# Peptides against a protein of PDB entry 6FBK: the designs that were tried, part 24

Target 1, 90 residues: chain A of PDB entry 6FBK
Amino acid sequence: EDTGVRVELAEEDHGRKSTIALRLWVEDPKKLKGKPKDNGAIEFTFDLEKETPDEVAQEMIESGFFHESDVKIVAKSIRDRVALIQWRRE

## One batch from the design tools (peptide; made by RFdiffusion4, then SolubleMPNN)

Design b2_p15_1_s1 (from b2_p15_1, 7 letters changed)
Fold by OpenDDE base, seed 1:
Structure b2_p15_1_s1 (fold): chain B 90 residues (1-90), chain A 15 residues (1-15)
Amino acid sequence: as target 1 above (90 residues)
Amino acid sequence: MKFTKSRLKFSPEVP
C-alpha cells in the first residue's frame, strides 16, 4: 500500500548493526488526513531490535512533524521499509 | 536541524 510517505536508508546497510539510519519524507500529502507542518526530510536512527514503527511515529507527532491523526500511516510507512530491509538481510 | 530532546534530525530539503 502506498502511504504517501517515503522512507529510505540514509546510509548503506551492510546488515551488521541492529541500528539503521533512515530518512522519511512526504511524497504525496493527499494520502495524509492532516497537513504536515513542514516540507522536508526527517533523518533518524532506528533500532531493529528494540524499537517499533508506532513508537517512532508517535515521536514524530510529538515533535510536530505530523498531525496526530496520521500516526498510523506514518508508522506503516516505517514498518514497510523496515520489513523490506529485514527481508533483504536474510 | 537537530532536536535536542529527540533523535530526529530535520532537513528542509527533500531528497
Scores: peptide ipSAE 0.579, ipTM 0.835, DockQ to the pose 0.400
Fold by OpenDDE base, seed 5:
Structure b2_p15_1_s1 (fold): chain B 90 residues (1-90), chain A 15 residues (1-15)
Amino acid sequence: as target 1 above (90 residues)
Amino acid sequence: MKFTKSRLKFSPEVP
């Protein structure tokens, strides 16, 4: 599913750490219910063992990056990328 | 930085 939100690795993943650096930004704003306050990229670390995409998405909402109605679509975007990274590691 | 207590880093530049 095209979420309109893009998530990419912000650094090379050598599969050595449980944490990865990610970069997230809106590619197609019409896919979102709300309008993001700012147009840019959010960089963050993600712990593959301790954190969940939903929790990180909620953190982004609380920080004001997205409207609360878009928490699930943002979470899905992160989940899909994380799943792909996990698959490539195993 | 307005996110001093957050691990989130914002960049106005979109890759």
Scores: peptide ipSAE 0.583, ipTM 0.828, DockQ to the pose 0.390
Fold by OpenDDE base, seed 3:
Structure b2_p15_1_s1 (fold): chain B 90 residues (1-90), chain A 15 residues (1-15)
Amino acid sequence: as target 1 above (90 residues)
Amino acid sequence: MKFTKSRLKFSPEVP
């Protein structure tokens, strides 16, 4: 499903590291319940073994990037990309 | 409580 939030690899994945670099940004703000304070891209590392999309999304909320009501949609966007990356590694 | 720099890097320009 289209969450309106796009997540892409910020670096090429060779399937060797447990950590990956991701970039996230809002593509369709109409999909969000709140209005993002800033329009831009967020780059961050994600540990495939230790972190969860929900925890990272919550961190973004706490940092003020998104409204708390959108934590699940942000988490889903990260989860979907992570799942795709892991699928390609199999 | 521990405080650290955010690991989230923001860029005002979207890809």
Scores: peptide ipSAE 0.586, ipTM 0.823, DockQ to the pose 0.454
Fold by OpenDDE base, seed 2:
Structure b2_p15_1_s1 (fold): chain B 90 residues (1-90), chain A 15 residues (1-15)
Amino acid sequence: as target 1 above (90 residues)
Amino acid sequence: MKFTKSRLKFSPEVP
């Protein structure tokens, strides 16, 4: 399902390390329950072996980027991209 | 109490 939140690689992935650089932004705000106070992109690193999309999403909520009610949709967005990246690495 | 800088970097420009 389209979450309205887009997540892409911030850097080219050579499949060399477990850490990847990602960029996340809202593409369709109508899909979110809350209204993001800022419209922009969030860049962050993600450890494919140690971190989970849910943890990172929660971190974004705590930082004030998203409303708490949207934690799962944000997490799903990250999860879907991570899965795609992993599939392409194999 | 120690505070660490957030790893999240915000850019007002959307790709």
Scores: peptide ipSAE 0.586, ipTM 0.822, DockQ to the pose 0.419

Design b2_p15_1_s2 (from b2_p15_1, 6 letters changed)
Fold by OpenDDE base, seed 2:
Structure b2_p15_1_s2 (fold): chain B 90 residues (1-90), chain A 15 residues (1-15)
Amino acid sequence: as target 1 above (90 residues)
Amino acid sequence: MKFTKDRLKFDPEVP
């Protein structure tokens, strides 16, 4: 499913640590609060053991990065990428 | 919780 939100690794994953760097950007600038520059990408750390996509997405909404209506889309996009990363680590 | 700057690897393009 194309959520309009893209999430990828912002660093090479060697499978050695639980914390990874992710890059998130949206195709629709309307999804972002404020004045997005270029792609409006954000690059952040995610702890594979301690954090969940839903919690992180909610934090982003609470911090004003996204609209409340997009929380599930953001969460899904993070979840899908995390699942792929975990799959590749097997 | 707030999504704080300490979680960011690089400066975000969106404030």
Scores: peptide ipSAE 0.251, ipTM 0.756, DockQ to the pose 0.335
Fold by OpenDDE base, seed 4:
Structure b2_p15_1_s2 (fold): chain B 90 residues (1-90), chain A 15 residues (1-15)
Amino acid sequence: as target 1 above (90 residues)
Amino acid sequence: MKFTKDRLKFDPEVP
């Protein structure tokens, strides 16, 4: 599913730590609030063991990064990438 | 809960 939100690793994953760096960007700049410094990208840490995509997405919305209506799209995009990373670690 | 600066690799301007 194309959500219009892309999430990738912002660093090499050696599978040694639970915390990873992710890069998130949107194809439609209208989905972003504020002024991202890297062409609409947001780079952030994510704990694979302690955090959930839904909680992190909600925090981003509450912090003003995205519109409330896009929380599910953001969460899904993070989830899809996290699932792939976890799959590769097994 | 708020997204804090310690989690970001850079500081984007947000409202």
Scores: peptide ipSAE 0.257, ipTM 0.772, DockQ to the pose 0.253
Fold by OpenDDE base, seed 5:
Structure b2_p15_1_s2 (fold): chain B 90 residues (1-90), chain A 15 residues (1-15)
Amino acid sequence: as target 1 above (90 residues)
Amino acid sequence: MKFTKDRLKFDPEVP
């Protein structure tokens, strides 16, 4: 599914720590409520053990990064990437 | 965990 939101590792994952750096960018700048400093991408830490994509997405929306209507898309994009990362760690 | 600005690698301009 092309959600128009992409999430990737912002660092190499060596599988050693629960926290990872993620980069999230949107294909449509209109989905951003704010202006990220890096070409429409935001980079943030994500704790694989303590956080969920849905909670993080919700908090991002509440913080004003995205519109409320995009919370599930953002969550899905994070979830899909996180799942892939976790899969590769096994 | 709360999503706070300290988690950001960049400081985006948000409303």
Scores: peptide ipSAE 0.260, ipTM 0.772, DockQ to the pose 0.301
Fold by OpenDDE base, seed 1:
Structure b2_p15_1_s2 (fold): chain B 90 residues (1-90), chain A 15 residues (1-15)
Amino acid sequence: as target 1 above (90 residues)
Amino acid sequence: MKFTKDRLKFDPEVP
């Protein structure tokens, strides 16, 4: 599914750490509640053992970076990437 | 861990 939100690894994953670096960007600038600092993408760490895509997306929206109506889209995009990363590690 | 604003590369237009 094309959600208009993209999430990818911001670093090479060697499968040795529970924490990974992710990059998130949106195709439609209207989905952003703020001004992009770096070419419309955000980079952040994600702990595969301690964090969930839904909680992280919710906190991003509560911080005012995305519209409330987009929480599930952001969460799904993070979840799909995290699942792919975990699949590659096994 | 709680997600904080310093982890994001955007400045929000809302408080």
Scores: peptide ipSAE 0.238, ipTM 0.762, DockQ to the pose 0.274

Design b2_p15_1_s3 (from b2_p15_1, 7 letters changed)
Fold by OpenDDE base, seed 4:
Structure b2_p15_1_s3 (fold): chain B 90 residues (1-90), chain A 15 residues (1-15)
Amino acid sequence: as target 1 above (90 residues)
Amino acid sequence: MKFTKSRLKFDPEVP
């Protein structure tokens, strides 16, 4: 499903760490809050063992990166990428 | 800090 939010690895995954670096960007700049650069992407760490996409998305909304109405879209996009990463590790 | 304060430019080719 195309959510309009893209998530990619921001570093090479050697499958050894529980923490990975992710890069998130949106196709519609209007979904970003604050003073984002045009088509700016957010780079952040994600702990595959301790964190969930929903919790991280909520944290992003609380931090002012996205509108509250987009929390589930952000969470889904993170989840989709994380699922692929974990799939490749197995 | 979990999230960087810096914003990267959009690059769809970045893996």
Scores: peptide ipSAE 0.118, ipTM 0.656, DockQ to the pose 0.169
Fold by OpenDDE base, seed 5:
Structure b2_p15_1_s3 (fold): chain B 90 residues (1-90), chain A 15 residues (1-15)
Amino acid sequence: as target 1 above (90 residues)
Amino acid sequence: MKFTKSRLKFDPEVP
């Protein structure tokens, strides 16, 4: 599914730590709830052992990064990338 | 903290 939200590793993953750096950007700038800086992408850490995509997405919404109506889209995009990363670590 | 101001690529419009 093309959610319009792209999530990628912001660093090379060597599978050595539970915390990874992710980069998230949206194809539709209207999904950003703010004034874009640079390319509009945000970078953040994600703990593969402690955090969940839903929690992180919700925190982003609460912090004003995105509209609440997009929380599930953001969560799904993070989830899909995280799942891929975890799959590759196996 | 997962999100620091230095890592923000936009200024969120917080209600």
Scores: peptide ipSAE 0.167, ipTM 0.733, DockQ to the pose 0.163; fails the geometry check
Fold by OpenDDE base, seed 1:
Structure b2_p15_1_s3 (fold): chain B 90 residues (1-90), chain A 15 residues (1-15)
Amino acid sequence: as target 1 above (90 residues)
Amino acid sequence: MKFTKSRLKFDPEVP
C-alpha cells in the first residue's frame, strides 16, 4: 500500500555489515512538523541487529519530525524496506 | 549517523 512515506537504501548494500544507510521522505508536507528545506528527506543509519522500525519511528516522533498519529505509518514504511533488504541478503 | 541536523531536509517544529 501507499503510505505516503518512502524508504530506500541511501547506499549500496554489500550484505557484509549489520548497519545500513536509509533515506526517508514524505510525499505530503502536512505529515511533517516543520518547513521543508528541500524534499523533506531524512538520511540515517539503521542497525539490523539492534534497532527495530517501531523504536526508530518513535524516536522520530519524539524528535518532532512527525505527528504522533503517524508513528505506525512511519514504522510500517521502514519495516517494509528493512524486510526486503533482509530477504535479499539470504 | 542518525538524525543529525545536517541530514535533515526540513526544520522540525516541536511544541
Scores: peptide ipSAE 0.153, ipTM 0.718, DockQ to the pose 0.136
Fold by OpenDDE base, seed 3:
Structure b2_p15_1_s3 (fold): chain B 90 residues (1-90), chain A 15 residues (1-15)
Amino acid sequence: as target 1 above (90 residues)
Amino acid sequence: MKFTKSRLKFDPEVP
């Protein structure tokens, strides 16, 4: 599913760590609170063992990155990428 | 969630 929220690895994954670096950006500027800059993305670490996409998305909402109504879309986008990463590790 | 390198594409309206 194309959610309009893109999430990718910000580093090469060798499958050795539980913590990975992710990069997130939104294609539709209407989905964000604030002004678009077109000069980067959000980069953050994600612990595959301790963190969940839903909790991370909620933190982003509370920090004002996205509208509250889009929390599930953000969470899904993170989840889908995490699932792919875990699949590739098998 | 930890931000080690934040180059935000967007400026949020809240701190």
Scores: peptide ipSAE 0.139, ipTM 0.721, DockQ to the pose 0.169

Design b2_p15_1_s4 (from b2_p15_1, 8 letters changed)
Fold by OpenDDE base, seed 4:
Structure b2_p15_1_s4 (fold): chain B 90 residues (1-90), chain A 15 residues (1-15)
Amino acid sequence: as target 1 above (90 residues)
Amino acid sequence: MKFTKSRLKYVPEVP
């Protein structure tokens, strides 16, 4: 499902590391309950073995990037991309 | 602009 939040690899994935670099940004703000003013992207590393999309989403909320009510939609966007990346690795 | 000391880096330009 389209969450309105895009997540892409920020660097090439060689499938050798447990960590990947991601870039996340809002593509369709209408799908979010909050109103993020900034239209930039958030770049971050994600540990495929140790971290969960929900934890990272929570971190983004705490950092003020998104409204607390949008934590699940943000987490889903990360999950969807991570799942695709892991699928391609196998 | 949002600035934090976390691992999260804000980039104003979106691809």
Scores: peptide ipSAE 0.571, ipTM 0.830, DockQ to the pose 0.355
Fold by OpenDDE base, seed 5:
Structure b2_p15_1_s4 (fold): chain B 90 residues (1-90), chain A 15 residues (1-15)
Amino acid sequence: as target 1 above (90 residues)
Amino acid sequence: MKFTKSRLKYVPEVP
């Protein structure tokens, strides 16, 4: 499913660290219930061993980057990218 | 631009 939220590696992943640098931004705002005011990107580290997409998404909501109604779609976008990265590491 | 004390960094430029 197209979440309308894009997540990409902010740095090349060599598969050596449990943490990765990600960049997230809204590509299709029509997919979101809320209306993000900013059209930039959010850069953040993600610990593949300790963190979950839902927790990070919640953190973004708490920081005001997204409306609370979009927490799940944001989490999904992160999850999809993380899953892909983990798959490639195998 | 939203300011936060968290690890989240806002970048105006979208790749």
Scores: peptide ipSAE 0.573, ipTM 0.831, DockQ to the pose 0.361
Fold by OpenDDE base, seed 3:
Structure b2_p15_1_s4 (fold): chain B 90 residues (1-90), chain A 15 residues (1-15)
Amino acid sequence: as target 1 above (90 residues)
Amino acid sequence: MKFTKSRLKYVPEVP
């Protein structure tokens, strides 16, 4: 399902590290309940072994990037990309 | 509680 939030690799993944660099931004703001003021991207490292999409999404909420009501849609966007990356590694 | 710099970096331009 299209979340309206896009997540892409910020660096090439050679499948050697447990950490990956990601870039996240809003592509369709109509999908969100909140009204993000910023239209840029968020770059961050994600540990495939230790972190969960929900925890990272919570950090984004706490940092003020998204409204708390959108935590699940943000988490889903990260989860879907992470799952795709893991699938390509196998 | 421990406080650290945010690991989230805002980039104004979207690729």
Scores: peptide ipSAE 0.583, ipTM 0.837, DockQ to the pose 0.484
Fold by OpenDDE base, seed 1:
Structure b2_p15_1_s4 (fold): chain B 90 residues (1-90), chain A 15 residues (1-15)
Amino acid sequence: as target 1 above (90 residues)
Amino acid sequence: MKFTKSRLKYVPEVP
Protein backbone atom coordinates (compact mmCIF):
# COMPACT_ATOMS: atom_id res chain seq x y z
CA GLU B 1 0.00 0.00 0.00
CA ASP B 2 1.17 3.49 -0.89
CA THR B 3 1.19 5.54 2.32
CA GLY B 4 2.37 8.69 0.61
CA VAL B 5 5.34 8.68 2.95
CA ARG B 6 8.65 7.48 1.61
CA VAL B 7 11.34 5.86 3.71
CA GLU B 8 14.75 4.98 2.33
CA LEU B 9 18.14 3.94 3.62
CA ALA B 10 20.35 6.94 4.26
CA GLU B 11 23.40 4.71 3.98
CA GLU B 12 24.29 1.39 2.43
CA ASP B 13 23.10 -1.57 4.47
CA HIS B 14 25.63 -4.36 4.72
CA GLY B 15 23.39 -6.36 7.03
CA ARG B 16 25.95 -6.34 9.81
CA LYS B 17 24.51 -3.85 12.29
CA SER B 18 21.21 -3.95 14.13
CA THR B 19 21.02 -0.18 13.67
CA ILE B 20 20.29 1.39 10.29
CA ALA B 21 20.17 4.97 9.08
CA LEU B 22 16.88 5.99 7.47
CA ARG B 23 15.49 9.03 5.70
CA LEU B 24 11.77 9.77 5.68
CA TRP B 25 9.79 12.37 3.74
CA VAL B 26 6.32 13.04 2.37
CA GLU B 27 5.96 12.03 -1.24
CA ASP B 28 2.19 12.47 -1.54
CA PRO B 29 0.68 14.83 1.05
CA LYS B 30 -2.82 13.92 -0.14
CA LYS B 31 -2.45 10.61 1.66
CA LEU B 32 -2.11 12.34 5.02
CA LYS B 33 -4.91 13.73 7.14
CA GLY B 34 -2.73 16.59 8.27
CA LYS B 35 -0.68 18.88 6.10
CA PRO B 36 2.99 19.03 7.03
CA LYS B 37 4.40 22.52 6.58
CA ASP B 38 7.92 21.32 5.91
CA ASN B 39 8.77 19.48 2.73
CA GLY B 40 12.18 18.25 3.75
CA ALA B 41 13.28 14.89 5.09
CA ILE B 42 13.82 13.43 8.52
CA GLU B 43 16.99 11.45 9.04
CA PHE B 44 17.20 9.05 11.95
CA THR B 45 18.71 5.82 13.16
CA PHE B 46 16.54 2.80 13.80
CA ASP B 47 17.40 -0.21 15.92
CA LEU B 48 15.92 -3.22 14.16
CA GLU B 49 15.87 -5.27 17.33
CA LYS B 50 14.87 -2.79 20.03
CA GLU B 51 12.65 -0.18 18.42
CA THR B 52 9.22 -0.24 16.81
CA PRO B 53 7.90 1.85 13.93
CA ASP B 54 5.05 3.05 16.12
CA GLU B 55 7.39 4.40 18.77
CA VAL B 56 9.51 6.23 16.22
CA ALA B 57 6.44 7.64 14.50
CA GLN B 58 5.21 8.88 17.86
CA GLU B 59 8.50 10.68 18.40
CA MET B 60 8.04 12.40 15.06
CA ILE B 61 4.58 13.58 16.07
CA GLU B 62 5.88 14.81 19.40
CA SER B 63 8.59 16.71 17.55
CA GLY B 64 5.93 18.38 15.44
CA PHE B 65 6.76 16.79 12.10
CA PHE B 66 3.32 15.27 11.63
CA HIS B 67 -0.21 15.64 12.91
CA GLU B 68 -1.18 13.18 15.62
CA SER B 69 -3.86 11.73 13.37
CA ASP B 70 -1.17 10.51 10.99
CA VAL B 71 0.90 8.54 13.47
CA LYS B 72 -0.31 5.20 12.13
CA ILE B 73 0.35 5.99 8.48
CA VAL B 74 3.84 7.21 9.36
CA ALA B 75 4.45 4.11 11.43
CA LYS B 76 3.28 1.95 8.54
CA SER B 77 5.69 3.61 6.14
CA ILE B 78 8.56 2.88 8.48
CA ARG B 79 7.35 -0.67 9.10
CA ASP B 80 7.07 -1.41 5.41
CA ARG B 81 10.59 -0.22 4.69
CA VAL B 82 12.03 -2.02 7.69
CA ALA B 83 10.32 -5.21 6.58
CA LEU B 84 11.88 -4.91 3.13
CA ILE B 85 15.31 -4.29 4.60
CA GLN B 86 15.00 -7.30 6.87
CA TRP B 87 13.78 -9.37 3.94
CA ARG B 88 16.85 -8.42 1.91
CA ARG B 89 19.08 -9.37 4.82
CA GLU B 90 17.67 -12.91 4.91
CA MET A 1 23.15 27.55 25.51
CA LYS A 2 24.42 24.07 24.77
CA PHE A 3 23.63 22.21 21.60
CA THR A 4 22.22 18.75 22.19
CA LYS A 5 22.03 16.16 19.46
CA SER A 6 18.56 14.97 18.56
CA ARG A 7 17.59 11.52 17.39
CA LEU A 8 15.61 13.11 14.58
CA LYS A 9 17.44 15.39 12.18
CA TYR A 10 15.58 17.60 9.75
CA VAL A 11 17.09 17.94 6.29
CA PRO A 12 15.62 20.67 4.06
CA GLU A 13 16.45 18.95 0.80
CA VAL A 14 14.56 15.84 -0.15
CA PRO A 15 16.76 13.21 -1.79
Scores: peptide ipSAE 0.582, ipTM 0.836, DockQ to the pose 0.358

Design b2_p15_2_s1 (from b2_p15_2, 4 letters changed)
Fold by OpenDDE base, seed 4:
Parts: C-alpha cells; sequence; structure tokens
Structure b2_p15_2_s1 (fold): chain B 90 residues (1-90), chain A 15 residues (1-15)
C-alpha cells in the first residue's frame, strides 16, 4: 500500500555490507496525520541486521521530522523498502 | 542513547 512516503537507496547496493544508506521523503502529505516539519529528503544509515524500521521511525519523530501519530506509516515506508532490498540480495 | 545522525537534503538533489 502507498504510504505517501518514499524511501530509496542513497548509494548503490552491492550486497556486501549489513549497513545501507537510505533517503526518505514525503510524496503525498495528505496521507500523513500530521504535517512534516521539513520538505527535504532525510538521509540516514540503516543496519539490516541490527536495526528495525520501527526504531528508526521513532528516532525520526524524536528528532522532530514527523508527528508522533505518523510513526507507523513512516516505519512501514522504511520496512517496505528494506524488505525489497533484502529480497533483491537473495 | 546515542542520537541518530540524520542529514537533510533538498528534494531537487534526490529526485
Amino acid sequence: as target 1 above (90 residues)
Amino acid sequence: RKKRKFKVLPLEEVK
């Protein structure tokens, strides 16, 4: 399902590292309950083995990027992209 | 707990 939040690789993935660089931005703000504080793309690293989309999403909220009520939709966006990346690594 | 590093880029640079 389209979350209105897009997540893409910020680097080429050769499937060698457990960490990847991601970029996240809002494409359809109408799908969010709150209003994002910024309109840019958030770049961050994600450890495929040690971190979870929920934890990272929570940290984004704590950093002030999104409303607390949107943590799940942000987490889902990250999860969907991460899953796709992991599937492609097989 | 360490604060995660987030970098914000203009959308024009990512699209």
Scores: peptide ipSAE 0.725, ipTM 0.913, DockQ to the pose 0.881
Fold by OpenDDE base, seed 2:
Structure b2_p15_2_s1 (fold): chain B 90 residues (1-90), chain A 15 residues (1-15)
Amino acid sequence: as target 1 above (90 residues)
Amino acid sequence: RKKRKFKVLPLEEVK
């Protein structure tokens, strides 16, 4: 399902590290219940072994990037991209 | 808990 939130690699993935750099931005704001205060791309690292999409999404909310009601949609967007990255590594 | 580092970039730089 299209979350309206895009997540992409911020770097080339050689499949050698457990940590990857990601960029997240809103493509369709109508999919969100709240209105993001920023319209840029959020760059962050994600540890494939230690971190979860839900935790990162929660931290984004706490940082003020998204409304609390959108935590699940943000988490899903991260999860979906991470899954693709992991599948490509296999 | 240590706060996660988030960097915000203009969309022009990522698209």
Scores: peptide ipSAE 0.725, ipTM 0.913, DockQ to the pose 0.892
Fold by OpenDDE base, seed 5:
Structure b2_p15_2_s1 (fold): chain B 90 residues (1-90), chain A 15 residues (1-15)
Amino acid sequence: as target 1 above (90 residues)
Amino acid sequence: RKKRKFKVLPLEEVK
């Protein structure tokens, strides 16, 4: 399912470390229930061993980037990209 | 609890 939220690597992944840099931005705001405050790309690190997409999404809500009702769609966007990265490393 | 660092960039710099 297209979440309307895009997540991409912010760096080249050589598969050597558990921490990766990601960039997240809204591609289709109509897929969101709330209106995001920012129209930029959010860059952040993600620890493949210690962190979960849901927890990171919750922190984005706490920071005011998205409405609380969109936490699951944001989490799914992160999860989908992380899964692809992990599959490529396999 | 540590506060996560988020950096916001213009879309022109990421596309």
Scores: peptide ipSAE 0.725, ipTM 0.913, DockQ to the pose 0.905
Fold by OpenDDE base, seed 1:
Structure b2_p15_2_s1 (fold): chain B 90 residues (1-90), chain A 15 residues (1-15)
Amino acid sequence: as target 1 above (90 residues)
Amino acid sequence: RKKRKFKVLPLEEVK
C-alpha cells in the first residue's frame, strides 16, 4: 500500500554488496500523523544483512526527521523498497 | 551506540 513515503536507490544496484545507498522523502504528507521537520531527501546507507527497516526508522525519529507516531509507516516504506531490491537480486 | 549518518539533499537533486 501507499505509505506516502518514497524510498529509492541512491545508486545503481549491481547486487554485489550487502550495503546499499538509499534516499527517503515524503511524497504525501497527508499519510503521516505528524509533520516532518524537513522537506528534503534523506540519504543513508543500509546493510541488507545486518540492519532492519524498523531500526533505521527509529534512528530517523531520534534524529528528528519524523514524529515518533510515524515510526511504523516510515519503517514500512523502507521495508517495501528493501523487499523490491532483494527480489530484484534473486 | 554510534549515531547513524544521515545526509539531507534538496528534493530537486533527487527528482
Scores: peptide ipSAE 0.724, ipTM 0.913, DockQ to the pose 0.886

Design b2_p15_2_s3 (from b2_p15_2 with E5V L15R)
Fold by OpenDDE base, seed 1:
Structure b2_p15_2_s3 (fold): chain B 90 residues (1-90), chain A 15 residues (1-15)
Amino acid sequence: as target 1 above (90 residues)
Amino acid sequence: KPKRVFKVLPLEEVR
């Protein structure tokens, strides 16, 4: 499903590291229940082996980027991109 | 736990 949130690699992935750089931004704000505080892109690192999309999304909420009601949609957006990256590595 | 580092960029810089 289209979450209205886009997640992309912030770097080229050569499949050599477990840590990657990602960028996340809102494409369709109508898909969110709340209003995000910023209209920019959030760049962050993600450890493919140690971290989970849900926990990272929760940390974004705690940092004030999104409303708590949108944690699952943000997590799904990260999960979908991470899965795609992992599939490309195999 | 330590706070995660988030860097905010303008959309014009990422599109």
Scores: peptide ipSAE 0.730, ipTM 0.916, DockQ to the pose 0.892
Fold by OpenDDE base, seed 3:
Structure b2_p15_2_s3 (fold): chain B 90 residues (1-90), chain A 15 residues (1-15)
Amino acid sequence: as target 1 above (90 residues)
Amino acid sequence: KPKRVFKVLPLEEVR
């Protein structure tokens, strides 16, 4: 389903590296329980071999970007994009 | 646990 949170590649993926650059931002704030701290796009790296969407989402909460009640919706947004990237590689 | 690096960009630069 549509989480209201968009995640996109910040670079072209040639399928050669395990690490990718992603950008995440809110498109529909009504889908979130809390109010996001910022109104920009968060850029970060993601290691497809070592990291999980849940861990990264939790780190975003700890950094104050989102309310703790929204960790699962943020994680799902990252997971859905990562899955698409992996499917395109295979 | 090292603190993850997050960079915030204006939306007009990513759309």
Scores: peptide ipSAE 0.731, ipTM 0.917, DockQ to the pose 0.902
Fold by OpenDDE base, seed 5:
Structure b2_p15_2_s3 (fold): chain B 90 residues (1-90), chain A 15 residues (1-15)
Amino acid sequence: as target 1 above (90 residues)
Amino acid sequence: KPKRVFKVLPLEEVR
């Protein structure tokens, strides 16, 4: 399902590190229930072994980037990208 | 817990 939120690698993944840099931004705001704080791309690191998409999404809400009602859709966007990255590492 | 670092970039830098 299209979440309307895009997540891409912010760096080349050589498959050597457990941590990766990601960029997240809204492509279709109509998919969100709330209004995003800004219209930029959020860059952050993600530890493939220690962190979860849901926890990172929660932290984004706490930081004010998204409305609480959109935590699930944001988490899914991160999860889908992370899964894809992990699959490519196999 | 430590505060996660988020860096906001203009979309023109991403696309």
Scores: peptide ipSAE 0.731, ipTM 0.917, DockQ to the pose 0.907
Fold by OpenDDE base, seed 2:
Structure b2_p15_2_s3 (fold): chain B 90 residues (1-90), chain A 15 residues (1-15)
Amino acid sequence: as target 1 above (90 residues)
Amino acid sequence: KPKRVFKVLPLEEVR
């Protein structure tokens, strides 16, 4: 399902490290219950082995990027991208 | 735990 939140690699993935740089931004704000203050792309590092999409999403909420009611949709967007990245690494 | 670093970029720079 389209979350309305886009997540892309901020760098080329050569499959050499467990840490990747990601960028996340809202493409369809109607999918979110809250209204993000920022309209930019959030860049962050994600450890494929130690971190989870849910944790990162929660941290984004704590940082004020998204409303608490949107934690799951944000987490899903990250999860979906991470899955694609891992599938491509196979 | 350490605070995660988030960097915000203008959309013009990412797409």
Scores: peptide ipSAE 0.731, ipTM 0.917, DockQ to the pose 0.911

Design b2_p15_2_s4 (from b2_p15_2 with E5V L15K)
Fold by OpenDDE base, seed 2:
Structure b2_p15_2_s4 (fold): chain B 90 residues (1-90), chain A 15 residues (1-15)
Amino acid sequence: as target 1 above (90 residues)
Amino acid sequence: KPKRVFKVLPLEEVK
């Protein structure tokens, strides 16, 4: 399902390290229950071995980027991109 | 735990 939230690599992935730089932004705000305070792209590092999409999404909520009711949709967006990246690494 | 670093960029710079 389309979350309305886009997540892309902020760098070229050579499959050499467990950490990757990601960028996340809202493409369809209608799919979110809350209204994001910012309309930019959030760039962050994600450790494929130590971190989880849910944890990062929760941290985004705590930082004020999204409403708490949208934690799962944000997490799913990150999860889907991470899975795709891992599939391409194989 | 340490606070995660989030950098916000204008959409014009990423799209």
Scores: peptide ipSAE 0.725, ipTM 0.916, DockQ to the pose 0.908
Fold by OpenDDE base, seed 1:
Structure b2_p15_2_s4 (fold): chain B 90 residues (1-90), chain A 15 residues (1-15)
Amino acid sequence: as target 1 above (90 residues)
Amino acid sequence: KPKRVFKVLPLEEVK
């Protein structure tokens, strides 16, 4: 399902390390219950072995990027991209 | 726990 939130690699993935750089931004704000405070792209690192999409999403909420009611949709967006990256590494 | 580092960029630089 289209979350309205886009997540992309911020770097080329050579499949050599567990840490990757990602960028996340809103393409369809109508899919979210709240209104993001900023309309930029959020760049962050994600450890494929130690971290989870849900935890990162929670931290984005705590930082004020999204409304608390949108934590699951943000987490799903990250999860879907991470899964795709991991599948491509196989 | 330490706060996660987030960097915000203008969309023109990513799209």
Scores: peptide ipSAE 0.724, ipTM 0.915, DockQ to the pose 0.881
Fold by OpenDDE base, seed 4:
Formats: C-alpha cells, sequence, structure tokens
Structure b2_p15_2_s4 (fold): chain B 90 residues (1-90), chain A 15 residues (1-15)
C-alpha cells in the first residue's frame, strides 16, 4: 500500500555492502497524521543486516522529523523499499 | 545510544 512516503536509494547499489544510503521524503502528506517537520529529503545510511525499519523510523521521530503517531507508516515506507532492494539483490 | 546522522536535502535536488 502507498504510504505517501517515498524512499529511494541515494546511491547505486552494487550489492556488495550491507550498508546502503537511502533518501526519504513525503509525497502525500495527507497520508500522515501529523505534519512533518520539513519538506526535504532525509538522507541516511541503513545497515541491511543489523538495523530494522522500525528502529530507524523511531530515530526519525526522536529527531523531530515526524510525529510519533506516524512512526509505523514511516517504518513501512522504509521496509517496503528495503525489501525491494533485498529482493533485487537476489 | 549514538545519535543517527540525518542529512536533509532540498527536494529539488532529489526529484
Amino acid sequence: as target 1 above (90 residues)
Amino acid sequence: KPKRVFKVLPLEEVK
């Protein structure tokens, strides 16, 4: 399902590292319960082996990017992209 | 725990 939150690779994935760079931004703010802090793209690294979308989403909330009520939708957006990346890595 | 680094970029730069 479309979360209204877009997550894309910030770098080309050669499938060699466990860590990837991602960019996350809101495409449809109406899907969120709260109002995001800013309207930019958040760039961050994600360890495919050690980290979880939920943990990263929690950290984004703690950093003030999103309202606490939107932690799950943010986590889902990250999860969906990460899953796609993992699947493409075969 | 260590604070995660988040870098904010203008949307015009990523779209």
Scores: peptide ipSAE 0.725, ipTM 0.915, DockQ to the pose 0.889
Fold by OpenDDE base, seed 3:
Structure b2_p15_2_s4 (fold): chain B 90 residues (1-90), chain A 15 residues (1-15)
Amino acid sequence: as target 1 above (90 residues)
Amino acid sequence: KPKRVFKVLPLEEVK
């Protein structure tokens, strides 16, 4: 379902690298329990072979971008985009 | 573990 958090590629994916650049931002803050500190887009690298959406989401919480109660919704938004990217590669 | 690098960009730059 719609998490209210959008995740997009920050670069064109040619399917050659295991790492991709992503951008994440809030489109519907009503879906979150807490209030995000920033109002911008967070850009980061994601390793398709070594990293998980849950770990990256947790690191965003630790960095202060989101409330700890929203870790799962953030992780889901990353997971859903990563899945689409992987499906397009196959 | 090393701290992950996060870069914040204005929404006008990405939308």
Scores: peptide ipSAE 0.726, ipTM 0.916, DockQ to the pose 0.904

